Peptides against a protein of PDB entry 7SID. Designs and how they scored, part 42

Target 1, 151 residues: chain A of PDB entry 7SID
Amino acid sequence: LHMYLMLLKELPGEEYPLPMEDVLELLKPLSNVCSLYRRDQDVCKTILNHVLHVVKNLGQSNMDSENTRDAQGQFLTVIGAFWHLTKERKYIFSVRMALVNCLKTLLEADPYSKWAILNVMGKDFPVNEVFTQFLADNHHQVRMLAAESIN

## One batch from the design tools (peptide; aimed at target 1 S35 Q74 A81 M121)

Design b2_p26_4_s4 (made by RFdiffusion4, then SolubleMPNN; from b2_p26_4, 13 letters changed)
Fold by OpenDDE base, seed 1:
Structure b2_p26_4_s4 (fold): chain B 151 residues (1-151), chain A 26 residues (1-26)
Amino acid sequence: as target 1 above (151 residues)
Amino acid sequence: ELEKLVEGLSPAEAETLLTILGPLLE
């Protein structure tokens, strides 16, 4: 685990995107790692913080290649799982914050959800639709909701 | 659906998340 997380941490950012083949190899064990440590908040937070670079790499790649589609699919499966578990109240603040940053970065990379579609429990959720609903609320209403949602 | 992200948080934690998402509201 430690070695894998180190590899994720050292992943090049947007300025120097990795070849998609390398991205795929990095993503292959990710689902298994997330599954094994889904109850470990610190590991989940670390993973989500590090995969921000993966989002940037996916956004800079050629979406027409089979490898790109495969990498995007693998990544979205993981993010979808985190989204689902968040809705099930399984994660603390720091993990939620990391997930929000991932979703924000994903929206920036694919603002029209051409590929950024989460599948949760068999249902598709385009990321831009999730944020569109959020943006439809006025800033005051959002803050009120946040205040009412406290323990 | 983003309501679930702030559920059960303290006011300070909720404000932190809103700060991250704030630029999207502009």
Scores: peptide ipSAE 0.132, ipTM 0.739, DockQ to the pose 0.024
OpenDDE base, seeds 2, 3, 4, 5: peptide ipSAE 0.024, 0.084, 0.056, 0.024; ipTM 0.594, 0.676, 0.657, 0.575

Design b2_p26_5 (made by RFdiffusion4)
Pose (drawn by RFdiffusion4):
Formats: sequence, C-alpha cells, structure tokens
Structure b2_p26_5 (pose): chain A 151 residues (1-151), chain P 26 residues (1-26)
Amino acid sequence: as target 1 above (151 residues)
Amino acid sequence: SELTERLEKWKNLSGDEFFDEAFEEA
C-alpha cells in the first residue's frame, strides 16, 4: 500500500508528462485498492489525497488517442463511485474534504468540462454542477473549503 | 476492447456495486 501510494504521489509530473500507457499502468490497480479499503475512512482519505496528483497528467489531451479516454474513464469512474457513496452519507467529513480537493483539481484541469464528467447510475454529471452542491453540506469546514475554492 | 466494455458496464453501476464488481474480478 505504501509503495503504491508513493508511486502515485511521485511518478506523475506536470512539466514533462508521462506516456499514457504508463498512466494506464498506474491507474490499473486503483479500483481494486479502493475496493479493499472501502470501509476505512483514513485510508480512503489518504488514497484520495494521493490520487489527486494524477490529474496533471490526465488533463493532457494533445495525444488524445484511445489510451487517453481509457485512462480518463478509469479515473472518473472511481471518482464518481466515491461521490455516489458520499451522497448516501457513507463517509465522514475528512473523506468529503479530500473529494472536494480532488474535484477542485479536476475543475482546474478542465474548466469547460469537456471530458471531466462523472458517470453514475447510467447518468452523467458535469464536475462544475456537482461542485456547487457542497455549499449545502452539513459540516462547516467542507462548506468553507468549497466557498473559498469556488473561484 | 475488453477494457472498453468493462468501462461501459461500470457507468451503469452504483457506488457499492462498482467496488463489489472490481473485488469479484480480482
């Protein structure tokens, strides 16, 4: 777990992007890793805080081949799963704050929501519309974080 | 091709169902 978190945190870089196949290799076990630790709030928070670093390489679309959409779908389905579970009151405010930080990073990467769309229950939600929903949260810290990051 | 099909299937799943499906495949 430590090895995977360290690789996720360190390998991606903004100045010189990784090949997309390497991004796919990084994102391949993430779904299983998240599956094992679905119950644990601390691990989930740590996982989100570490995966928010991949968006810098994911946002590149110059080489928009099939691998780009495959990696974007792999990441967005996990983010959407976390959001859906959050909507059902299944995570504490720490995981919600980490999800807000991830969504803020996604909004930074794709302002026009061309590709950053969460898919869940056969429906699609743009990240910008989802982000404004956190202004009505039950925890003051998450609301303040969303209000401050609304820019 | 199998990866595209898997991603398309996962778009129709709830959050609990998504992680159960990934666990069963492992």

Design b2_p26_5_s1 (made by RFdiffusion4, then SolubleMPNN; from b2_p26_5, 13 letters changed; failed a check: too like the target's own chain)
Amino acid sequence: SSRRERLEELKNLSGEEYFEKVLKES

Design b2_p26_5_s2 (made by RFdiffusion4, then SolubleMPNN; from b2_p26_5, 13 letters changed; failed a check: too like the target's own chain)
Amino acid sequence: DELRKRLEELKNLSGEEYFEYELKKA

Design b2_p26_5_s3 (made by RFdiffusion4, then SolubleMPNN; from b2_p26_5, 13 letters changed; failed a check: too like the target's own chain)
Amino acid sequence: SERREELELLKNLSGEEYFEYQLKKA

Design b2_p26_5_s4 (made by RFdiffusion4, then SolubleMPNN; from b2_p26_5, 11 letters changed; failed a check: too like the target's own chain)
Amino acid sequence: SELRKRLEELKNLSGEEYFEKELERA

Design b2_p26_6 (made by RFdiffusion4)
Pose (drawn by RFdiffusion4):
Structure b2_p26_6 (pose): chain A 151 residues (1-151), chain P 26 residues (1-26)
Amino acid sequence: as target 1 above (151 residues)
Amino acid sequence: EEEKEIFEQDNAFAKLEELRKEKKEE
């Protein structure tokens, strides 16, 4: 777990992007890793705080081949799964704060929501519309974080 | 309904990725 979190945090870089196949190799076990630790709040928070680093390489669309959409779908389905589970009151405010940070990073990467759309229950939600929903949260710290990052 | 049933399973993330790959191959 430590090895995978370290690789996720360190390998992606903004100045010189990785090949997309390497991004796919990084994102391949993430779904199983998140499945194992679905119950644990601390591990989930740590996973989200480490995965928010991959958006810098994911946001590149110059080489918009099939691998790009495959990697974007692989990441967005995990993010949408976390958001859906959060809507059902399944996570504490720490995981919600980490998800807010991830969504803020996604909004930074794709301001127009061309590709950053969460898919859940057969429906699609743009990230910008989802982000404003956190202004009505039951925890003050998450609301303040969303209000401050609303810019 | 299928995605709802997957969210009741302990390995829901892995099942959702598999479902996504199946849809991609169609």

Design b2_p26_6_s1 (made by RFdiffusion4, then SolubleMPNN; from b2_p26_6, 13 letters changed)
Fold by OpenDDE base, seed 4:
Structure b2_p26_6_s1 (fold): chain B 151 residues (1-151), chain A 26 residues (1-26)
Amino acid sequence: as target 1 above (151 residues)
Amino acid sequence: KEEEEIFKKEDFFTLLDELRKKKRAE
């Protein structure tokens, strides 16, 4: 875990986008790591904070490439899972804050949710629709963060 | 459980090793 988190932490930002090939390599184990530590709030928060760089990289890539779509799919699967578990009230506010930041970044890259669609259990949920749900979050700071992202 | 299966699974350890090798090579 520590090694993986270190790798995620050292990802360059939007100004220095990674080749999509590198993004794919980083995303491959992500779902397993998230699944394994799904009940660890601190780890989940850390992961979500670090994958912000991945989202930024995805937003700077050629959206028409197969590799980009593959990376998007892998990433969205993870985000969808976090969102699903959030709906089941499995995560504390700090994790939800990190998730909202991820969704915010996705919306910045894809404001109309052309590709940013969460597929959970065979059902599609556009991120723009998912994001608005956090406006009604039980925690004040989560609602504020969501509201700031829209306004 | 549903919570576990909601995440797609890969060969985590193998992939992690590959990432480590790549990191050291850079």
Scores: peptide ipSAE 0.105, ipTM 0.542, DockQ to the pose 0.061
OpenDDE base, seeds 1, 2, 3, 5: peptide ipSAE 0.081, 0.088, 0.094, 0.126; ipTM 0.531, 0.588, 0.535, 0.551; seed 5 fails the geometry check

Design b2_p26_6_s2 (made by RFdiffusion4, then SolubleMPNN; from b2_p26_6, 14 letters changed)
Fold by OpenDDE base, seed 1:
Parts: sequence; structure tokens; C-alpha cells
Structure b2_p26_6_s2 (fold): chain B 151 residues (1-151), chain A 26 residues (1-26)
Amino acid sequence: as target 1 above (151 residues)
Amino acid sequence: SREEEIFKQPDFFTLLDELRKEERAK
């Protein structure tokens, strides 16, 4: 876990995107890692903070490529899972804040949710619509972060 | 478990491709 998290942390940002092939390799174990540690709030927060680099890389990629679509799909599956469990009140505010930051970055790359759509249990949830739900979050810091992202 | 499976479900694009295949098969 620690080694994997370090790899996520050391990813270059938007200014220096990775080749999509490398992004895909990094994303392959992500769903399994997230699932395994889904009940550990600190690990989930750390993962969500680190995958911000992945979002930035995806935003700089050519959406027409098959590899980009594959990477986006794998990533959105994980984000959708975190959002779903958030709806079920499984995560504390600090995890929700990290998730909001991920969603914010997705919206910056795809403001109209052309590809940034969370699919959970066969249902589609565009990120721009999902994001507004955090404006009504029970924790004031989450609401404030969400508001800053929109305004 | 349901919580475990939610991280491993088919992604949106995969589901979309499957839907398109089903429509073409009709």
C-alpha cells in the first residue's frame, strides 16, 4: 500500500502529463486498493488526495483515444464508488472534502460533464449535478469548499 | 459484499458500449 501511495503522490501534474499507457498501469490496482481499505478513513483520504494528479493527467489527454477512455472509465468507477458510499454516510468530512476536490478538478477538465459521469449500479450521475449536492453537506467546511469550487 | 463490489463494477463507458451493442442486435 505505502509503495503504491507513494507512486500516486509522485505523479506529475497538469503541466507534465504522463503517457496514457503509464496512467493506465497506475490505475489498474486502484479499484482493488480502494475496495480493500474502504473502511479506513485515513487511507481513503490519502488516496483521494493523491489521485488528484491522475485527474489532472486525464484532463490533458485526448478524449478520442481508446486508452484515454479506458483510463477515464477506471478512474470514474472509483470516484463513483466513493460518492456512493458518501451518500450512504460512510465517510467523515475530511474524506468528503478530498472527494469534493477530485470532483472540482474533474469539472475543471469537463465543465459540462461530457465524460465526467459517475455510473453507480447502472445509473448515470453527471459530476456537475453530483457536485451541487455537496453544497448541502452537513459539515460546514465541505459546504464551503463546494461553494468555492462553483463560485 | 455490496460495498466491495461497488469499486469493481463496470464503468460508464463499458456499460454504454454494451447498450449500443444491444440496440444494434435488435
Scores: peptide ipSAE 0.261, ipTM 0.669, DockQ to the pose 0.106
OpenDDE base, seeds 2, 3, 4, 5: peptide ipSAE 0.101, 0.027, 0.100, 0.028; ipTM 0.557, 0.550, 0.521, 0.525; seed 3 fails the geometry check

Design b2_p26_6_s3 (made by RFdiffusion4, then SolubleMPNN; from b2_p26_6, 12 letters changed)
Fold by OpenDDE base, seed 3:
Structure b2_p26_6_s3 (fold): chain B 151 residues (1-151), chain A 26 residues (1-26)
Amino acid sequence: as target 1 above (151 residues)
Amino acid sequence: DEEKKIFEREDFFTLLDKLRKEKAKE
């Protein structure tokens, strides 16, 4: 876990996007890691903060390739899982803050949810519709962050 | 564990196997 988190942390930002092949390799173990530590708030927060770099890289890709679709699918699976558990009130506000930041970045890259669609338990949830739910979050800081993202 | 399953993505091979089994039952 530690080595993997360090790798995610050291990813370059939007200014220096990674090749899609590298992004895909980083995403392959992500679902397993998130699943294993899904009940650890600190680890989940850390993961969500670090994968912001991945979202930025995905957003820079205008090429519709198999690798791009695969990477998007891998990432959205994880985000969908975190969102689902959030609805079940499994995460504290700091984790939800990190999730909102991820969703914000997704909306910047795909404002009409052409590809940014969460699939949870066989159902599709466009990110633009999911995001509005955080405007009514129980924690004021989460609501504020969500509201700022809309403006 | 249902919570664990939400992090899982069904792969192509698993889907293909399911389709083959369904077709064989017809």
Scores: peptide ipSAE 0.282, ipTM 0.682, DockQ to the pose 0.094
OpenDDE base, seeds 1, 2, 4, 5: peptide ipSAE 0.270, 0.274, 0.281, 0.278; ipTM 0.678, 0.680, 0.682, 0.681

Design b2_p26_6_s4 (made by RFdiffusion4, then SolubleMPNN; from b2_p26_6, 15 letters changed)
Fold by OpenDDE base, seed 4:
Formats: structure tokens, sequence, C-alpha cells
Structure b2_p26_6_s4 (fold): chain B 151 residues (1-151), chain A 26 residues (1-26)
């Protein structure tokens, strides 16, 4: 875990996008890592904070390539799981804060949710629609972060 | 064992990943 998180942390952001092939390699184990530590709030928060760089890389890539679509799909699968479990009240506010930051970054890359769509249980949920739900979050700081992100 | 079953049911990371792979193969 520590090695993986270190690699994820050191991933260049928007200023220095990685080749999509490298992004894919980093995303391959992500769902498994999240699954393994899904009940660890601190690890989940850390993962979400680190994957912000992945989102920035995805937003700077050619969206028409197969590798880009694959990377987007792998990432969105993880975000979809976090969102679903958040709706099930499985994560504390600090994890939700990190998730909101991820969603904010996704919206910056794809404001109209052309590709940023969460598929959960066979249903599609555009990220712009999902994001607005955090305006009604039970925790004050989460609501504030969501509101600040919109303005 | 009941707790373990609940734990498995909550593993949406694996569930969604598997579903995505299944859809890709179709």
Amino acid sequence: as target 1 above (151 residues)
Amino acid sequence: KEEEEIFKQEDFFTLLAQKREEEKKK
C-alpha cells in the first residue's frame, strides 16, 4: 500500500501529464486497493487525495483514444463506488471532503459530464448531477466545500 | 460470519469493477 500510495502521490498533475499508458498502469490496481481498505477511513481519504493527480492527467489527454477511455472508465468505477458507499453513509466527512475535491476536479476537466459519468448498478449518473448532491451533505464543511466549488 | 457477509455485500469496488469488465467483454 505505501509503495502504491507513494507512486500515486508523486504523479505529475496538469502541468506535466503522463502518457496514458502509464496512467493505466497506475489505475489497474486501484479498485483492488480501494476494496481492500474500503473500511479504513484514513486510507480512503489518502487514496482520494492522491488520485486528484490522476484526474488532472485524464483531463489533459486526448479523449478520443481507446487508452483514455479505458483509463476514464477504470477511474470512474472507483469514484462510483466511493459515491455509492457515501450515499450509504459509510464514510466520515473527511473522506467525503476528499471525494468532493475529486468530483470538482472532474468537473473542471469535463464541465458537461460528457465522459465523467458514474455507472452504478447499471444506471448512469453524470458527475455534475452527483456533485450537487453534496450541497445537502449532513456535515457543514462538506456543504461549504461543495458550495465554494460551484462559485 | 454475519459480519463477514455484510462486509462482502459492501464491496462495491469489486462489484463495479467486475461489472465493467463483463460489459467490456460483451
Scores: peptide ipSAE 0.481, ipTM 0.826, DockQ to the pose 0.337
OpenDDE base, seeds 1, 2, 3, 5: peptide ipSAE 0.473, 0.480, 0.472, 0.480; ipTM 0.822, 0.825, 0.819, 0.825

Design b2_p26_7 (made by RFdiffusion4)
Pose (drawn by RFdiffusion4):
Structure b2_p26_7 (pose): chain A 151 residues (1-151), chain P 26 residues (1-26)
Amino acid sequence: as target 1 above (151 residues)
Amino acid sequence: HSEEFEELVEEAKEHIEEEREEEEAE
């Protein structure tokens, strides 16, 4: 777990992007890793805080081949799963704050929501519309974080 | 809880696959 979190945190870089196949190799076991630790709040928070570093390489669309969409779907489905589970009051405010940070990073990467769309229950939600929903949260810290990052 | 999470991920992947098949058919 430590090895995988370290690789996720360190390998992606903004100045010189990785090949997309390497991004796919990084994102391949993430679904299973998240599946094992679904119950644990601390591990989920740590996983989200470490995966928010992949958006810098994911946001590149110059080489918009099939691998790009595959990797974007692999990441967006996990983010959407976390968001859906959060809507059902399944996570504590720490995981919600980490998800807010991830969504803020996604909004930074794709301001127009061309590709950053969460898919859940056969429906699609743009990240920008989803982000404004956190202004009505039940925890003051998450609301303040969303209000401050609304810019 | 592990199976619930996997079901959500698999359902979203199936929805993306269906959209791609429609685009290719067009």

Design b2_p26_7_s1 (made by RFdiffusion4, then SolubleMPNN; from b2_p26_7, 13 letters changed)
Fold by OpenDDE base, seed 2:
Structure b2_p26_7_s1 (fold): chain B 151 residues (1-151), chain A 26 residues (1-26)
Amino acid sequence: as target 1 above (151 residues)
Amino acid sequence: SSEEFQKLIEESKKYLEEKRKLEREE
């Protein structure tokens, strides 16, 4: 876990996107790591903060590539799982803040949710629709962060 | 559920695989 988190932290930003093949390699263990530590709030927060770089890389890639679609799918699978557990009130506000930041970054790259669609239990949820739910979050900081994204 | 996250991941992976299959057939 520690080594993996370090790798995620060192991922280049939007200005210097990685080859999609490299992004895929980084995403491969992500779902397993998230699943293993799903109850650890601090680890989840850290993961969500670091995967922001993945979103930035995905936004700069060719959407017609099979590797891009694969990477998007793997990433969105994880985000969808976090969102689902958030709806079930399994995460504290700081984790929800990190999730909102991920969703915000997704909307910046895909404001109309052409590819940014969460699949949860076989159902599709566009991120732009999912994001509006955080405007009504119980924690004021989460609401404020969500509101900043639409202003 | 203690295994809910893992189940969500597995079901989503299944969906993605089906989607990829359909895309390759087009």
Scores: peptide ipSAE 0.099, ipTM 0.680, DockQ to the pose 0.684
OpenDDE base, seeds 1, 3, 4, 5: peptide ipSAE 0.092, 0.084, 0.090, 0.088; ipTM 0.674, 0.665, 0.672, 0.675

Design b2_p26_7_s2 (made by RFdiffusion4, then SolubleMPNN; from b2_p26_7, 14 letters changed)
Fold by OpenDDE base, seed 5:
Structure b2_p26_7_s2 (fold): chain B 151 residues (1-151), chain A 26 residues (1-26)
Amino acid sequence: as target 1 above (151 residues)
Amino acid sequence: SSEEFQKLIDEAKEYLKEKEKKEKEE
C-alpha cells in the first residue's frame, strides 16, 4: 500500500502528463487497493487526493484512443464505488472533500459529462448530476467546496 | 469486509467491458 501511495503521490502534475500506458498501469491495482481499505478513512482520503493527478492526465489525453477510454473506465469505476459508499454515509467529511475535488477536476476536463459517467449497480450517473448532490452535504466545508465549482 | 465494495467494482468493470464491445462494433 505505502509503495503504491508513494507512486500515486509522485505522479506529475498537469504540466507534465504521463503517457496513458503508465496511467493504466497505475490504475490496474487501484480498485483492489480501494476495496481493501474502503473503511480506512485516512487511506481513502490519501488515495482520492493523489488520484487528482490521474484525472488531470486523463483530461489532457486523446479522448479517442482505446487506452484513454480504458483508463477513464477504470478510474470512473473506482470513483463510482466511492460515490456509492458516500451515499451510504460511510465516509467522513474529509474523504468527501477529496471526492468532490476529484469530481470537480473531472468536470473541468469534461464539463458536459460526455465520458465522465459513473456506473453504479448497472445504472449510469453523469458526474455533473452526482456533483450537485454535494451541494446538500451535511458538512459546511463540503457544501462550500461544491458551490465553488458552480461559481 | 471489502466484499461489497469489490462487488461494485466487479459489476462496473463488467458493464464497461460490455459497453466497450458495443462501441467497437459500431
Scores: peptide ipSAE 0.029, ipTM 0.561, DockQ to the pose 0.792
OpenDDE base, seeds 1, 2, 3, 4: peptide ipSAE 0.024, 0.025, 0.025, 0.024; ipTM 0.474, 0.464, 0.466, 0.464

Design b2_p26_7_s3 (made by RFdiffusion4, then SolubleMPNN; from b2_p26_7, 13 letters changed)
Fold by OpenDDE base, seed 1:
Structure b2_p26_7_s3 (fold): chain B 151 residues (1-151), chain A 26 residues (1-26)
Amino acid sequence: as target 1 above (151 residues)
Amino acid sequence: SSSEFQKLIEESKKYLEEKRKKEEEE
């Protein structure tokens, strides 16, 4: 786990995007790791904070290739799962903060939610619509972070 | 048995795969 998290943390940002093939390799174990540590709030927070670099890489891609779609899909499935469990009040505010940051970064890359769409239980939820829900979060810091992202 | 988290992942992956197949057939 620690080694994997370090790899995610050290991922280059927008200035030096990775080849999509490399991004796919990094995303492959992500769903399994998240599932395994789903009950550990600290690990979940750390994962969500580190995958911000992945989001930036996905947003920098000018390719509409199958690999790009696969990478986006694999990432969004994980985010969708976190969001769903958040709605069920399974995560503390610090985890929700990290999730909002991920959603914010997605919206920066895809303001009109063309590809940034969460699929949960067979239904599509555009990230822009999902994001507005955090404006009504029970924790003031989460609401504030969400509000800052809209400005 | 799969956790709720794992089930969500599997369902979403399945949906996306079917969606891509439909788009390719068009």
Scores: peptide ipSAE 0.396, ipTM 0.825, DockQ to the pose 0.647
OpenDDE base, seeds 2, 3, 4, 5: peptide ipSAE 0.388, 0.387, 0.391, 0.395; ipTM 0.821, 0.819, 0.821, 0.824

Design b2_p26_7_s4 (made by RFdiffusion4, then SolubleMPNN; from b2_p26_7, 14 letters changed)
Fold by OpenDDE base, seed 1:
Structure b2_p26_7_s4 (fold): chain B 151 residues (1-151), chain A 26 residues (1-26)
Amino acid sequence: as target 1 above (151 residues)
Amino acid sequence: DSEEFLQLIEESQKYLEEKRKKEEEK
């Protein structure tokens, strides 16, 4: 876990995107890692903070390529799972903060949620619509972070 | 537990793949 998290943390951002093939390799174990540690709030927060680099990298890729769509899909499924558990009130505010930051970065890359769409249990949830829900979060810091992202 | 989380991921991935295939057929 530690080595994997370090790799995610050191991933080049928007200014120097990795080849999509390398991004896909990094995303392969992500769902398993998230699932394994889904009940560990600290690990989840750390993962969400580190995958911000992945979002930034995806935003600079050719959106018309199959590899890009594949990478986007794999990433969005993980974010969707975190969001789903958030709706079930499984995560503390610090994890929700990290999730909001991920959603913010997605919106920066795709402001109109053309590809940034979460799919949970066969239903599509555009990130821009999902994001507005955090404006009504129970924790004031989450609300403030969400407000800063769109205002 | 963890299996439920993975199931959500798998179902989402399957749905997205099917959606993509339908769009490519247009």
Scores: peptide ipSAE 0.302, ipTM 0.786, DockQ to the pose 0.868
OpenDDE base, seeds 2, 3, 4, 5: peptide ipSAE 0.292, 0.288, 0.295, 0.293; ipTM 0.782, 0.779, 0.782, 0.782

Design b2_p26_8 (made by RFdiffusion4)
Pose (drawn by RFdiffusion4):
Structure b2_p26_8 (pose): chain A 151 residues (1-151), chain P 26 residues (1-26)
Amino acid sequence: as target 1 above (151 residues)
Amino acid sequence: FEYFYDPEEEWEERREKVLEELEEME
């Protein structure tokens, strides 16, 4: 777990992007890793705080081949799964804050929501519309974080 | 590539499969 979190945190870089096949290799076990630790709040928070570093490489679209959409879908389905579970009051405010940080990073990467769309229950939600929903949260700290990051 | 329809069920099936594969390897 430590090895995988370290690789996720360190390998992606903004100045010189990784090949997309390497991004796919990084994102391949993430679904299983998240599946094991669905119950644990601290591990989920740590996983989200470490996975928010991959958006810098994911946002590149110059080489928009099939691998790009495959990696974007692999990441967006995990993010949408966390958001859906959050809507059902399944996570504490720490995981919600980490998810807000991830969504803020996604909004930074794709301002027009061309590709950053969460898919859940056969429906699609743009990240920008989803982000404004956190202004009505039950925890003051998450609301303040969303209000401050609304820019 | 395929999107998750029911995330809670998909993550439980994946957890059970990963634990079964680890038991077989041991």

Design b2_p26_8_s1 (made by RFdiffusion4, then SolubleMPNN; from b2_p26_8, 10 letters changed)
Fold by OpenDDE base, seed 2:
Structure b2_p26_8_s1 (fold): chain B 151 residues (1-151), chain A 26 residues (1-26)
Amino acid sequence: as target 1 above (151 residues)
Amino acid sequence: FEFMKDPEAEFERRREEVLERLRELE
């Protein structure tokens, strides 16, 4: 876990996107890691914070690439799972903050949620619609973060 | 994650669903 998280943390930002092939390789174990530690709030927060680099890479890539689509799909699946558990009130505010940051970054890359759509249990949830729900979050810091993203 | 009986299988299913959606956008 530690090594994997470190690798995610060291990903370059939007200015220097990794080849999508490399991003995809890093995403491969992500769902398994998230599943194993889904009940650990601190680990989930750390994961969400580190995958921000992945979001930045995904937003700067050519969507026509099969690897890009695969990477986007894998990432959205994970984010969808985190969002689903958030709706079920399974995550504390700090995890929700990290999730909002991920969603914010997605919206910057895809403001109209053309590809940024969360599929949870067979239902589609555009990220722009998902994001607005955090404006009504129970925790004031989450609401503020969401509001700052719109302003 | 907690609603999944088999997390790995569920993630795989969801990935496929998302990939199908992405292909429709081509």
Scores: peptide ipSAE 0.068, ipTM 0.679, DockQ to the pose 0.043
OpenDDE base, seeds 1, 3, 4, 5: peptide ipSAE 0.006, 0.007, 0.007, 0.006; ipTM 0.369, 0.364, 0.355, 0.349

Design b2_p26_8_s2 (made by RFdiffusion4, then SolubleMPNN; from b2_p26_8, 12 letters changed)
Fold by OpenDDE base, seed 3:
Structure b2_p26_8_s2 (fold): chain B 151 residues (1-151), chain A 26 residues (1-26)
Amino acid sequence: as target 1 above (151 residues)
Amino acid sequence: FEFIKDPEKYFEEQRKKVLEEEKLKE
């Protein structure tokens, strides 16, 4: 776990994006890691903070290839799972804050939701619409961050 | 995708399958 999180932390930003093949390799273990540590709030928060770099890398990909679609799909699957469990009240406010920040960054990379669409339970949810769900969050900081993202 | 359809169930199943392997990686 620690080595994997370190790799995520050191991922280059949007200025120097990694090759898509490398992004895919980094994403491969992610679902398993999230599964094992789904109840660990600190680990979940750390993961969500680190995947911001993945969003930046994906946002800089100007080529529509199979690898790009695969990476986007794997990433969105994980984010969708976090959102689903958030709706089931499985995460504390600090984890929800990290998720909103991730979604905000995703929206900045894809403001028109061309690819930033969460598929959960067979339904598609554009990321811009997902923010509205956090406007009614129980924690004031989450509501404020969500409202900021809508404007 | 089962992970998308039911993340909670998927997490439980994956945990059972890979728990021993991941303990070695920690």
Scores: peptide ipSAE 0.020, ipTM 0.437, DockQ to the pose 0.576
OpenDDE base, seeds 1, 2, 4, 5: peptide ipSAE 0.015, 0.016, 0.020, 0.016; ipTM 0.378, 0.419, 0.422, 0.386; seed 4 fails the geometry check

Design b2_p26_8_s3 (made by RFdiffusion4, then SolubleMPNN; from b2_p26_8, 12 letters changed)
Fold by OpenDDE base, seed 5:
Structure b2_p26_8_s3 (fold): chain B 151 residues (1-151), chain A 26 residues (1-26)
Amino acid sequence: as target 1 above (151 residues)
Amino acid sequence: FEFIKDPEKYFEELRKKILEELEKLK
């Protein structure tokens, strides 16, 4: 886990986008890692904070690329899982904060949720629709972050 | 840092690390 988290942390941002092939390789184990540590709040928070770099890479890529669509799918699966568990009150506010940051970054890359759509339990949820729900979060800092991100 | 200096080397090492992590999960 530690090595994987460090790898996520070392990902370059928008200035030096990763080749999509490398993004895919990095995302391959992500869902399994998240599933394994889904009850560990600290690990979940760390993962969510680190995958911000992946979102930045995904946003710059050609959406028509097969690798891009695959990478988007891998990433959105993870985000969807985190959101689903958030709705089930499985995560503390700090994890929700990290999730909101991920959603914010997704909206920056895809303001109209053309590709940023969470599929949870067979249903599609556009990120822009999902994001507005955090405006009513029980924790004030989550609401504040969400409100700030709307602008 | 290493990425900027030698991207190909960086990604090769990255892939190795990913594979090692995958093995741990199996």
Scores: peptide ipSAE 0.096, ipTM 0.604, DockQ to the pose 0.034
OpenDDE base, seeds 1, 2, 3, 4: peptide ipSAE 0.052, 0.018, 0.090, 0.060; ipTM 0.570, 0.453, 0.603, 0.593

Design b2_p26_8_s4 (made by RFdiffusion4, then SolubleMPNN; from b2_p26_8, 14 letters changed)
Fold by OpenDDE base, seed 3:
Structure b2_p26_8_s4 (fold): chain B 151 residues (1-151), chain A 26 residues (1-26)
Amino acid sequence: as target 1 above (151 residues)
Amino acid sequence: FEFMLNPEEEFERLREEVLKQQELLA
């Protein structure tokens, strides 16, 4: 886990995008890592903060590429799981803050949710629709962060 | 240090979905 999280943390931002092949290799174990540490919300928070770099890479990629679609699918599956558990009120505010940051970055890359669509339990949820729900979050800091993202 | 309540089923579904997507692309 430690080595994997370090690799995610050291990913370059939008200024220096990684090849999609490298992004795919980093995403492959992500679902399993989340499952193994599913009961540790501090680990979940850390993962969500680190994958912000992945979102930035995905936003600059060619959507017509098979590798891009694969990477987007794997990433959105993970984000969808975190969102689903958030709806079930299983995450503390600090984890929700990290998730909002991920969704904010997705909206910046795809404002009209052309590819940023969460599939949960066989149903599609566009990120722009999902994001508005955090404007009514029970925690004031989550609401404020979501509101700032609209500007 | 906070713990989640019974998220195991959701994360098992997550792993299965990722595997399914990979099979479709193969």
Scores: peptide ipSAE 0.065, ipTM 0.654, DockQ to the pose 0.094
OpenDDE base, seeds 1, 2, 4, 5: peptide ipSAE 0.025, 0.056, 0.044, 0.031; ipTM 0.522, 0.652, 0.539, 0.594

